Peptides against a protein of PDB entry 7Q4I. Designs and how they scored, part 214

Target 1, 281 residues: chain A of PDB entry 7Q4I
Amino acid sequence: HENSTIAERLYSEVRVLCWIMTNPSNHQKKARHVKRTWGKRCNKLIFMSSAKDDELDAVALPVGEGRNNLWGKTKEAYKYIYEHHINDADWFLKADDDTYTIVENMRYMLYPYSPETPVYFGCKFKPYVKQGYMSGGAGYVLSREAVRRFVVEALPNPKLCKSDNSGAEDVEIGKCLQNVNVLAGDSRDSNGRGRFFPFVPEHHLIPSHTDKKFWYWQYIFYKTDEGLDCCSDNAISFHYVSPNQMYVLDYLIYHLRPYGIINTPDALPNKLAVGELMPEI

## One batch from the design tools (peptide; made by RFdiffusion4, then SolubleMPNN)

Design b2_p28_3_s1 (from b2_p28_3, 18 letters changed)
Fold by OpenDDE base, seed 1:
Structure b2_p28_3_s1 (fold): chain B 281 residues (1-281), chain A 28 residues (1-28)
Amino acid sequence: as target 1 above (281 residues)
Amino acid sequence: SEEEKEEEEREKQIKELFEEEKKKKELE
């Protein structure tokens, strides 16, 4: 018998809308597998595409397809969310159709924060944006106030936010959010371990898997260790997860248990005031 | 194994995709 009482409480108190970046060619190949695995644990799940798909619950955004339109699609996705769904959740996750997310671990990280605090979380990178920006592939989560500021204050002003649809999606939203005083939060656990990962678990868990010259080590905002200390026990996301690996991860995380080992969850932290952040570690 | 070769090819493709994305971000 699994005791889900705390997870059920967090599902009600920390409401998450997940929007998935996809395209019509990936609806059946990738996005359907998100819907059948981790996406079912979101309070609301929406697929953002250029074509409607009623089986998937995909929205047709007024944008073209291709890598050069990802920033355009992100702007239109958050406009759509603000117009139709801003009160349906407290937090708004962007993920790719090959991102895997442990939504319960995200709710645990977000629990102390007010959704009226202008903050967002993800895998923080240091280049291009003074406060940092969140990696697009690892997924990133905005508070309700961050979405409001992005759509109402940043997007209408070409001096605050890029009007063109070109550019690196994650960098451009990071610039826009900084310009409206949305804070780039620290997503690390109490031991300083990361929670959002721009790669598969294997690439983070294996020591020396990447050369020290690999761009990732120059882009990370916080120093991270390799090997078993790389990753929080409450890790939130991984990227480049194949459709088959999504089912493997769903099995390993939610079904496979070592007999006789009981995991007792830590106590929930105290809630923060509006505008208050957790102390940096 | 064939599975190990497919995973090595996938890792290589992921690495190449990341290098391409980095180059795009450096050109912007």
Scores: peptide ipSAE 0.025, ipTM 0.626, DockQ to the pose 0.039
Fold by OpenDDE base, seed 4:
Structure b2_p28_3_s1 (fold): chain B 281 residues (1-281), chain A 28 residues (1-28)
Amino acid sequence: as target 1 above (281 residues)
Amino acid sequence: SEEEKEEEEREKQIKELFEEEKKKKELE
């Protein structure tokens, strides 16, 4: 019997609303598999679409479909969350319908932070935004205060936040958040290893899997290593995860155990004050 | 619960995937 007591405590103390970016064509193909795997470990799970789906718990946002509307969908998703769900959670994760998330590892990372701290976390990229922005595919998590600032302070002001629905979703939210002093947090663990990944595990874990000229190495905000040292033992997310691989990951992470190896959870860090961040590593 | 049904379906799908991969390896 695994002792889940700490995970249960964190589930209660670090409440996460997960919203999944999807579309009607992916409800059955992708989004359903998120619901059946990692999405069930969120305190609340909402699928943000252009069509309602009562089986999926999908919301029809007042946006068109297509890549050119992803920023529009993100704005409407956070407006919807702010209006209906801002008190239902402490942290608000955006993920894609092909993102896999280890929610317990995210709660562990978030535990020391106040949800009233204007901060967000993810795979930090350096271009376009001075403080960086979080990769859309890896998923990113906003504090409650970050959501408030985004919806109430940024979105209504065209000087702070792009009114048009065009642009790279992750870059545009990153600009808006910077403009309202929401901090782009450091998601790395105490060893400097990343936790949010914009690709599947294989692309990060296999040394020299990608060309050194690959755009990712130019986009990453923090220097990262390749191989097993690429990734935290408490990694949070991977992107481009197929529906089948979601079930594989669920099995490997939550069911498969090596006999005689018991992981003792590390002690929880001290809670930070409002506005306080962990020291940079 | 709905969660229990989803878990049962997940366990079934995991089992099916591993059985399929086993069959592929037995054919190689």
Scores: peptide ipSAE 0.006, ipTM 0.383, DockQ to the pose 0.026
Fold by OpenDDE base, seed 3:
Structure b2_p28_3_s1 (fold): chain B 281 residues (1-281), chain A 28 residues (1-28)
Amino acid sequence: as target 1 above (281 residues)
Amino acid sequence: SEEEKEEEEREKQIKELFEEEKKKKELE
């Protein structure tokens, strides 16, 4: 019998709404596999689309189709969340329909933080935004206060937030959040290892898999090592995960166990005050 | 192998996606 007592406690104390960026062509191909795997571990799961799907629980946002509308879709998704779901969770995760998330590890990272702290987490990139921004593909999580500031303070002001629907979604939200003093948090663990990953585990875990000239090494905000030291034992997300790989990851993480190895969870850290961040490592 | 070709195609698609996103940022 698995001892889930701490995970159950965190499920109640660190409530996460997950919204999935998708489109009608991916409802059956990708999004349903999120719902059948990691998405079931969110406190609330919503698929943000251009068409309604009652089987998927997809919302039709008032946005056009195509990759040029991702920023428009993100703005409308957070408006929808603020209007209908702002009290249903403490934290609000954006993920793609090919992002895999270990929600328990995200709750562990978020546990010390107040949802009233204006903060967001993800894979932090350094270009374009002074404090950095979070990679769209790795997924990023906003506090309730960050969502409030984004929707109420940033979105209505064209000087703070881009009014058109063009641009890179992750950079544009990063600019908007910076302009309303939402802090780009450090998602690294106590050893300085990353938790949110914009690629599949293989691309991060295999040394020298990517050329050192690869754009990722120029974009990453924090220095990370290659190989097994790249990644936290409490990693949160991976991107470009195929539907089949989602089921493999679900099996490996939640079902496969090495016999005789008992993992003892670390003690929960102390809760931070409102506006307080973990010390930089 | 077929697996190596799928991996190369996947890396190429990732690179193309990021180049498209980068071009969209340069046009603004």
Scores: peptide ipSAE 0.025, ipTM 0.600, DockQ to the pose 0.038; fails the geometry check
Fold by OpenDDE base, seed 2:
Structure b2_p28_3_s1 (fold): chain B 281 residues (1-281), chain A 28 residues (1-28)
Amino acid sequence: as target 1 above (281 residues)
Amino acid sequence: SEEEKEEEEREKQIKELFEEEKKKKELE
């Protein structure tokens, strides 16, 4: 018997709309496996595509397919969310159809923050954007106010936000958000460990797999330790997760239990005022 | 193994994706 009382409380108090970036060729191959695994733990789950799929709950955005249209999809996805769903959640997660997310750990990180605070979280990278930007693949989560500022203040102004659909999706949204004073939050835990990961757990946990020249070490905004200290015990996301690995992760995280080990959750932090952030570690 | 080949192909695809993103960012 599991005690889910705190998780149930956070599900009600920290409402998350998850939107999944996908395409028609991936509806059956990838996106349906998100819906069958971690996506069921979102308060609302929407698949953003170029074609409608009623079985998937996919929305047809007015964009073309291909890597050069990812920024176009992100702009249209957030416009759609703002128009139809801005009051359905407090927080708005972008993820890819090969991102795995532990939504309970995201709710725990977000709990102290006001959704009226202009902030967003993810795996923070340092290049191109002064405050940093969040890695697209690791997924990133906007507050309701961040979505409002992005759609209402940034997108209509070509000086604040790129009107063309070309460019790196994650960098372009990062530039737009900075230009409307949406803060790039710190998603690290109290030990300084990361929560959003642009790779599978194995690539972060095993130091020997990454050459010291690997671009990731130049892109990360915060210093990360190698090995077991790389990753929070309350990690939120991993990228490049295959459909089969999503079911493995669902089993390992939600079903597999070491007999006789009882985890007591830490006390929830105090809620922050509007515009207040947690102290940097 | 087939699993090791899938992992190597994934690492290669990741590397290629990031090199393409890096090239796109160098062209701006």
Scores: peptide ipSAE 0.022, ipTM 0.613, DockQ to the pose 0.038

Design b2_p28_3_s2 (from b2_p28_3, 18 letters changed)
Fold by OpenDDE base, seed 2:
Structure b2_p28_3_s2 (fold): chain B 281 residues (1-281), chain A 28 residues (1-28)
Amino acid sequence: as target 1 above (281 residues)
Amino acid sequence: SKEEEDFKEREKQIKEYFEKLEKEKLLE
């Protein structure tokens, strides 16, 4: 009895390649569960690892493992995407193997934007990068043009993009993207509520879980409220989601229905021209 | 550098957060 006509339209018009940051030790423990849950709603799903896994569709990148190699893995992942998959999608999502993503909500956010606009979206942080940068854990999505600029213009130039593999992955890509005029978009909804979240839903919805001294409150680019107003009704991602929680979220979001409640989607916004952004809220 | 120090501090707090989260999961 479900009508998914608009979601099906957006699946075709807003094509998303999802690449998942993983490692060989997490192929079975985490990555497999991404593939069995939200990852199946991507137009293309690729797992970026240090070892090949044909069952998972994992690619072996020429990088080591560990948090100190995340920046290196991100650079190699986007090089691989540009070389092999740049025309397979319009938008390119980075997520971790413990990130949960509602891909339909991401397509809704992205719909008005041209993939030829140099822009990327995520949970925006403010330190070290003037325009801000996107949280690595919450996941971030680049337009096709943003990927092109990153790989072709930024990566080959050590003055624009860090050549070594050290540093914070999210900060380093943010610096590179800023240096090639890729815009850090605003992913908030029309009510100013966030869509990309670097923690589990419970920790965003319930105020008492984090101390005010926690780094997150110093890093957020936009002021955010706690509680029910923390999160868009069209939220896109959450981080630190366990494999079991992914299946729970899949059930709650896609299967569980409150009887007698009909949700009518808002009309799609007008498409923007190349280079145009939605007005700031 | 200050950036490197801040990064190390963030990573430390993330590790602590993750450890807390894992403990909470074990209690569930």
Scores: peptide ipSAE 0.512, ipTM 0.888, DockQ to the pose 0.593
Fold by OpenDDE base, seed 1:
Structure b2_p28_3_s2 (fold): chain B 281 residues (1-281), chain A 28 residues (1-28)
Amino acid sequence: as target 1 above (281 residues)
Amino acid sequence: SKEEEDFKEREKQIKEYFEKLEKEKLLE
């Protein structure tokens, strides 16, 4: 027996469309496991690919495959969403087929914000974009207004948005969004702990997995520590999660309970006006 | 450009990280 009343309320009030970046070779290997785990908690789930798959609900975008074409796929994915699904949700999450997401925690973070506020959230990086941009691998979520501005205002203008499909996907969308005044939000909790993570939980929770020369430490926008204080109790995403680990995480987060311990959720914050952000930490 | 070089370096390090991660998973 479980009381999910608040989660059900947020499911209705904070509608999330999740689109998953995938390719035909990963439909069975990775993407189907997203659909069978955390993806079922999205209000709408779409897989963006180069080939159609009716079993997966995959869309064939008019793009090629390969890491050098991820930016092209992202542009076409958001064009498709805007054309077919812009009113189906309030928020639009991009994730990879090896990203695990706790959608309820994302709804909690997004609750105070208006979907008409031009804002997006994720793991913020600092290089090349003044306000920062969100890590592609950790996943990032755009408001409905952010999607509108991206597709209608940025994409049609080569001066605002790169026309070529080459480059770092996360950097390029970050440049485009900045150029149309979409704000790079702060996804950290009230304790300054991150919610979106570009690596597996183990590598964030346990220090010394990477050298200080590893790119991540130069890219992070906010200073973060490793260890138990790395991660919010309301963490949203982790990357490089294997299909088997997705099922383990689903069990640990949604089924396994320590008997006699009851967590009481914090009160929901007040809703913000259109264009208003939470104060900086 | 510096941006292109940094991108290539990031992609290289991501590949190395992923390969290491996969190797570690196989050893567990």
Scores: peptide ipSAE 0.523, ipTM 0.893, DockQ to the pose 0.608
Fold by OpenDDE base, seed 3:
Structure b2_p28_3_s2 (fold): chain B 281 residues (1-281), chain A 28 residues (1-28)
Amino acid sequence: as target 1 above (281 residues)
Amino acid sequence: SKEEEDFKEREKQIKEYFEKLEKEKLLE
């Protein structure tokens, strides 16, 4: 009884490859639940690990495990994507194995943009990078051109991109992307509400969960409110989502419906020219 | 460096946040 015509159109026109940051210890605990929930809505789903897992479709990258190697894993993941999958999608999402993503909402946000535009989206942070960078935990999505520039232009040049594997993954990729003129896009909706979130829905929707001294409030690029105004009706991602919560979210978003309420989707915006961004709010 | 110090502080706070989440999960 559900009409998915527009979603199906966007699935075809806005192709998304999702790569999931994981490790061997989390293949069964976390990653498989991504595959069983939101990951099935990606055009291509790949798990980036240090060990191969054919059941999960995990790739063994030549990197060590641990938080200090996340930057190294990100570099190798995008190298792998560029070599094997650059033409399999238009957009390339990085997510963690505890990130939940509403892929249809991401396609809607990306629809007007050309994949040949050097741009990426996510939850924008302000420190250390002039144009900002995207939160690692909230997930971020690169255009095909952004991936090309990252892998071909940035990574081979130590002056443009950090050669060692240390540092904050999200900051380091942000520096690299800025150095090759990949634009840090604005992922907010027309009301100025965020779409990518580095925490669980509860902690964004309910005020006062964190102290004002919490790092997040110092890092956010755009002014954001707490409560219901925190989040777009077309929100894209949440982080620190447990496996059980992923199934709950899948049920709530895709199955549970209030009877008698019919949502009419907004018209699709016009396509932008290559290199053009939506006006900032 | 300032960046390194800020990174360490962020990681510390993330760890504390995660531990809190795990504790809450165990209580459910």
Scores: peptide ipSAE 0.524, ipTM 0.894, DockQ to the pose 0.582
Fold by OpenDDE base, seed 5:
Structure b2_p28_3_s2 (fold): chain B 281 residues (1-281), chain A 28 residues (1-28)
Amino acid sequence: as target 1 above (281 residues)
Amino acid sequence: SKEEEDFKEREKQIKEYFEKLEKEKLLE
């Protein structure tokens, strides 16, 4: 009944490895629900933890747990990916175990880009990194070349990449990536609406959940609106999504259909050359 | 440093946000 031809094509042509930031206490509580929902739409799904879990496909990274170790875990995760999985995908998504991702929309965004282009995408923030960096919570996706540069060029050089495991994970990777000329891409759609979101849909769609003193408003790189204009129709991610909400979102996005309404996908854009980006909006 | 202070403040606000979010979920 459903025509998924384009989605299937993109599944093959825009291969995505999703790695999920998790911990042993969340394997059953959160991570398994990612695996049972949106994670199944990744070409490869790996859970990065401090303990191995063969049922979950969790990897034990040599790091401690807690928010102060997130940067350390990210470094080790990408090292692991580079060593074992760099050829298993074209793009490498970091997400949290409470991030929900519409992988098809991500593939659509990524389609024109070469995985050999040193670029990464997400919800762009502005502080401390000249070109910006991507929100950790919203999830961010690196090209294969970006991963290579990060692991091979940045990580081994303490002048380019922080050796300590402390600090803001998203800021630190952003610094490292900038230092190896990985470009912070613009993930906004053609209407200038964002695709990666560091909060739940409700908090983006409905205004006044936070005051203007909330850090997010100072961190956003691009001007964003609240309400229905906040979010692309091809939104990619939301954060702080509970396990139950993941199943609800899966139902709403992939099953629930308004009878008599047929969505016709936009034509795929032309592919860009290596090193070429879409023009800024 | 300013960066460290900003990070700490962000983490604090995230924690508060999360707690609020969890509370809201319990009310649903």
Scores: peptide ipSAE 0.525, ipTM 0.893, DockQ to the pose 0.600

Design b2_p28_3_s3 (from b2_p28_3, 16 letters changed)
Fold by OpenDDE base, seed 5:
Structure b2_p28_3_s3 (fold): chain B 281 residues (1-281), chain A 28 residues (1-28)
Amino acid sequence: as target 1 above (281 residues)
Amino acid sequence: SKEEEDFEKMEKQIKEYFKEEEEKKKLE
């Protein structure tokens, strides 16, 4: 009943490989639910783990488990992608096993960009990295060129990229990417609303009388509003989404329809040249 | 993680907010 022609076009033209950060203890508890929900809308879906799971399509990376190894896992994940899958997609999304992603909205955002542009997108944070870095929890997407630069230029050089596996993975990749001139893009929509979110929709939509001292307000690179104006109508990701909530979101986004309301998609923007970014808002 | 701790705090705040809003609606 739905006209998915544009979505199908974008599926073909804006190919996304999604890699999911997981661990063996979460294969059944979390990762499986990603595979059964939003992950099926990726062109390629890979679970990056420390143990192989053929049912899940999990890869055993040569890293230990634990929060202190997330950076190591991210490095190995992108090495694996570069070696095996660099031509399987145009864009390469990192997400956690509790991240929910509306892949169609991501394709819409990415459509104008060349995958040969050294750029990556996500929820941009301002600390530690001059150009900013993308929140790990919200998920972040690298262009093919960004992956190439990361793996080929940054990772082999300890001066450009941290060789140790310790540290905040999102900060560390952000440093590495900056050092190889991968641009931290602006993922906001034309109204200046964010698309990648490090929390669940509820946390962003409800005006939390959160103290202005809440770290998020100090970390966010772009000013954001609270409440209904917090989030793009074309939002891409949310974090801390439980397995049950993933199914709820899948139902709400892809199945539940208000009768008599027809959403017409906006026209696709013009393609950008290699190296060109959308104008800043 | 700091993010997780903050998330839990946010969840509590949100739950408290909704509880308060529900209580207000009952008083109206």
Scores: peptide ipSAE 0.028, ipTM 0.629, DockQ to the pose 0.120
Fold by OpenDDE base, seed 3:
Structure b2_p28_3_s3 (fold): chain B 281 residues (1-281), chain A 28 residues (1-28)
Amino acid sequence: as target 1 above (281 residues)
Amino acid sequence: SKEEEDFEKMEKQIKEYFKEEEEKKKLE
């Protein structure tokens, strides 16, 4: 009995390819649960691995496994996307196999932006990169133009993009994207609340759950509050979500409804011109 | 590099945090 007309429109107009960072040991343990939950709401879903899995729809990238190869895997993943799928979507989301994403909320955030605008979104961190970079765990989404610039302009140039596969994946892509003038967007809602989260909902929603000295407060680019004010009503992602929690979140978000409460969606904003960003809050 | 050291420190802090949270859950 749901009215999904706007969601269906956005599904068609804001096409999202989701690629999932995984490895062969996690295909059954984690990745398949992404496919069975939030991943089914992407326009295209691809699992990037070191081994092919036809059941999962996993791609074997020419990279080794291990934490030291995450940057290498990200480079190869976007090369693969550019070669095979650049026209299959407008936006390209990276997520981990323990990231949960509300794709409809991401489409809502992305709707005003042109995919030809060189921009990417996520949980913005302030260290290491002047404009900031997006947290790898929270997931980040590149416009089609951002992918093009990354693959065609940045990756081939060792001065613009690290050729070695070592380093923090999210920092390294952030450096590369900055060097080709891809803008680190503001993913906050109109109330200044975050949408991409590098931890589970519990860690963000519970006041004083983390010490104020916790690294996260030093890394976050925008000031954020704890508790219910931490998070947008249109939150997009959470990280460190267990397979079981993915099914719980799917139920709570898409099935469980309080009887008699009808939510009317806000009107869609006006579309921006190519290269235009939303005003800073 | 300093960046690598900072990242390693961050990862360690995350692991320690989650370990502590798991230990708390076992005590409940």
Scores: peptide ipSAE 0.024, ipTM 0.587, DockQ to the pose 0.687
Fold by OpenDDE base, seed 2:
Structure b2_p28_3_s3 (fold): chain B 281 residues (1-281), chain A 28 residues (1-28)
Amino acid sequence: as target 1 above (281 residues)
Amino acid sequence: SKEEEDFEKMEKQIKEYFKEEEEKKKLE
């Protein structure tokens, strides 16, 4: 017996469209497994590809394949969303076909924010963009207003947004969003623990004697602790999750229960006004 | 991406860490 009343409420009040970055070679290998696991918990799920796949609900974007076209795909994906789906959700998540997302935890984080607030969330990195940018692999979520500003104000202006399809996708969208005053939000929980992760849980949870020279420690915007304190109990995403691991995570998170332990959810915070952010932690 | 390039290195580091921890447990 489960009580999902709050989760059901948030499903209706915090509507999330998830778009998955994929390619035709990964439709069956990876994307299908997203659809069969965490993607089913999105209010809307769309796979953005270069080829149409009706079984997957994949959209053929007018872009080529390869790493050099990821920025092009992101631009076309958000254009497509704005034209066809801007009213279907309040929040718009980009994820990769090897990203795993706990959508309920994302709704919990987003609940206080207005979709009309120009904000986006993810794993914030500090280089290249003054306010920071969100890791592409960890996934990032834009408010409806952020999507509007990106598509309507940023993309048409080469001075605000790179017209070429080359470059690091996550950095380029970060630059564009900053240039239209979309705020890079803080996704950390009340204890200062991260929610979006650019790696698998094992890489974050294990206090590795990671060389302090590891790039990740230089890139993270917020200082994070190692070990069990690395990650929020309400973590949202992990990257480099294999198709098999997606099913494992689905089982562990949604099915496996320690007998006699009952989790009581915290009370929802008050809703913020348009343009208001949660206090910095 | 930078994440992809360094992922393989990170996986190696994690494997090495576990190997070292297993070796420590054998010495205890």
Scores: peptide ipSAE 0.026, ipTM 0.576, DockQ to the pose 0.126
Fold by OpenDDE base, seed 1:
Structure b2_p28_3_s3 (fold): chain B 281 residues (1-281), chain A 28 residues (1-28)
Amino acid sequence: as target 1 above (281 residues)
Amino acid sequence: SKEEEDFEKMEKQIKEYFKEEEEKKKLE
């Protein structure tokens, strides 16, 4: 019998709304598997689509489908969240329908932060945006205040936020958030290990045989180690996770246990004041 | 996104790496 007391506390104190970017062709193929696995651990789960699906709990946003509309879909998704759900959670996660997320680890990372702090977290990339931006595929999480600033201050102003629906979704939201003084947080653990990953675990866990010319090493904001030291023991997300792999990950993370090994959780850090960040490692 | 464009290339590099490591283990 597992002791989940701390996880239950964090579920109540660190409320997370997860919105999943999907499309009608992926409702059955991908999105339903998110709902059946890690998505059930969100305080609220919403699928953002172009078509309504009552079984999935999908919302039809007023956007077209296709890669050229991803930025448009993100803008409309956050408008929808702000209008209908801004008080339903403290933190607002964007993920893809092939992103896997360990929500408990995200709550642990977010616990010290005030949701009134204008901050967001994810896999930070350094190009295009001075403070960096968060990888779209790894998923990124905004505080309630960050969502407010994005929707109320950034989106209505073409000088602060791109009005067109074209462009790289993650870069464009990163620019908008910077322009309204939403801080790109550091999601690394106390050992300097990353928590949000834009690829599958296998790709990150590989020792230093990846070509150093690979774009990822040029894009990553923080220095990262390779191999087994690549990833936090409290990793939050992986991308390009197939529906089958989601069930495997759910089993490995939540069910499979080595007999006789007890994992004792670290103590929770002290809560930060509004506007205060954890020191960079 | 840049992630999608280079994903296939990364997967290939990873597969090649593991193949090489398996071959090394067979030679030991």
Scores: peptide ipSAE 0.030, ipTM 0.589, DockQ to the pose 0.128

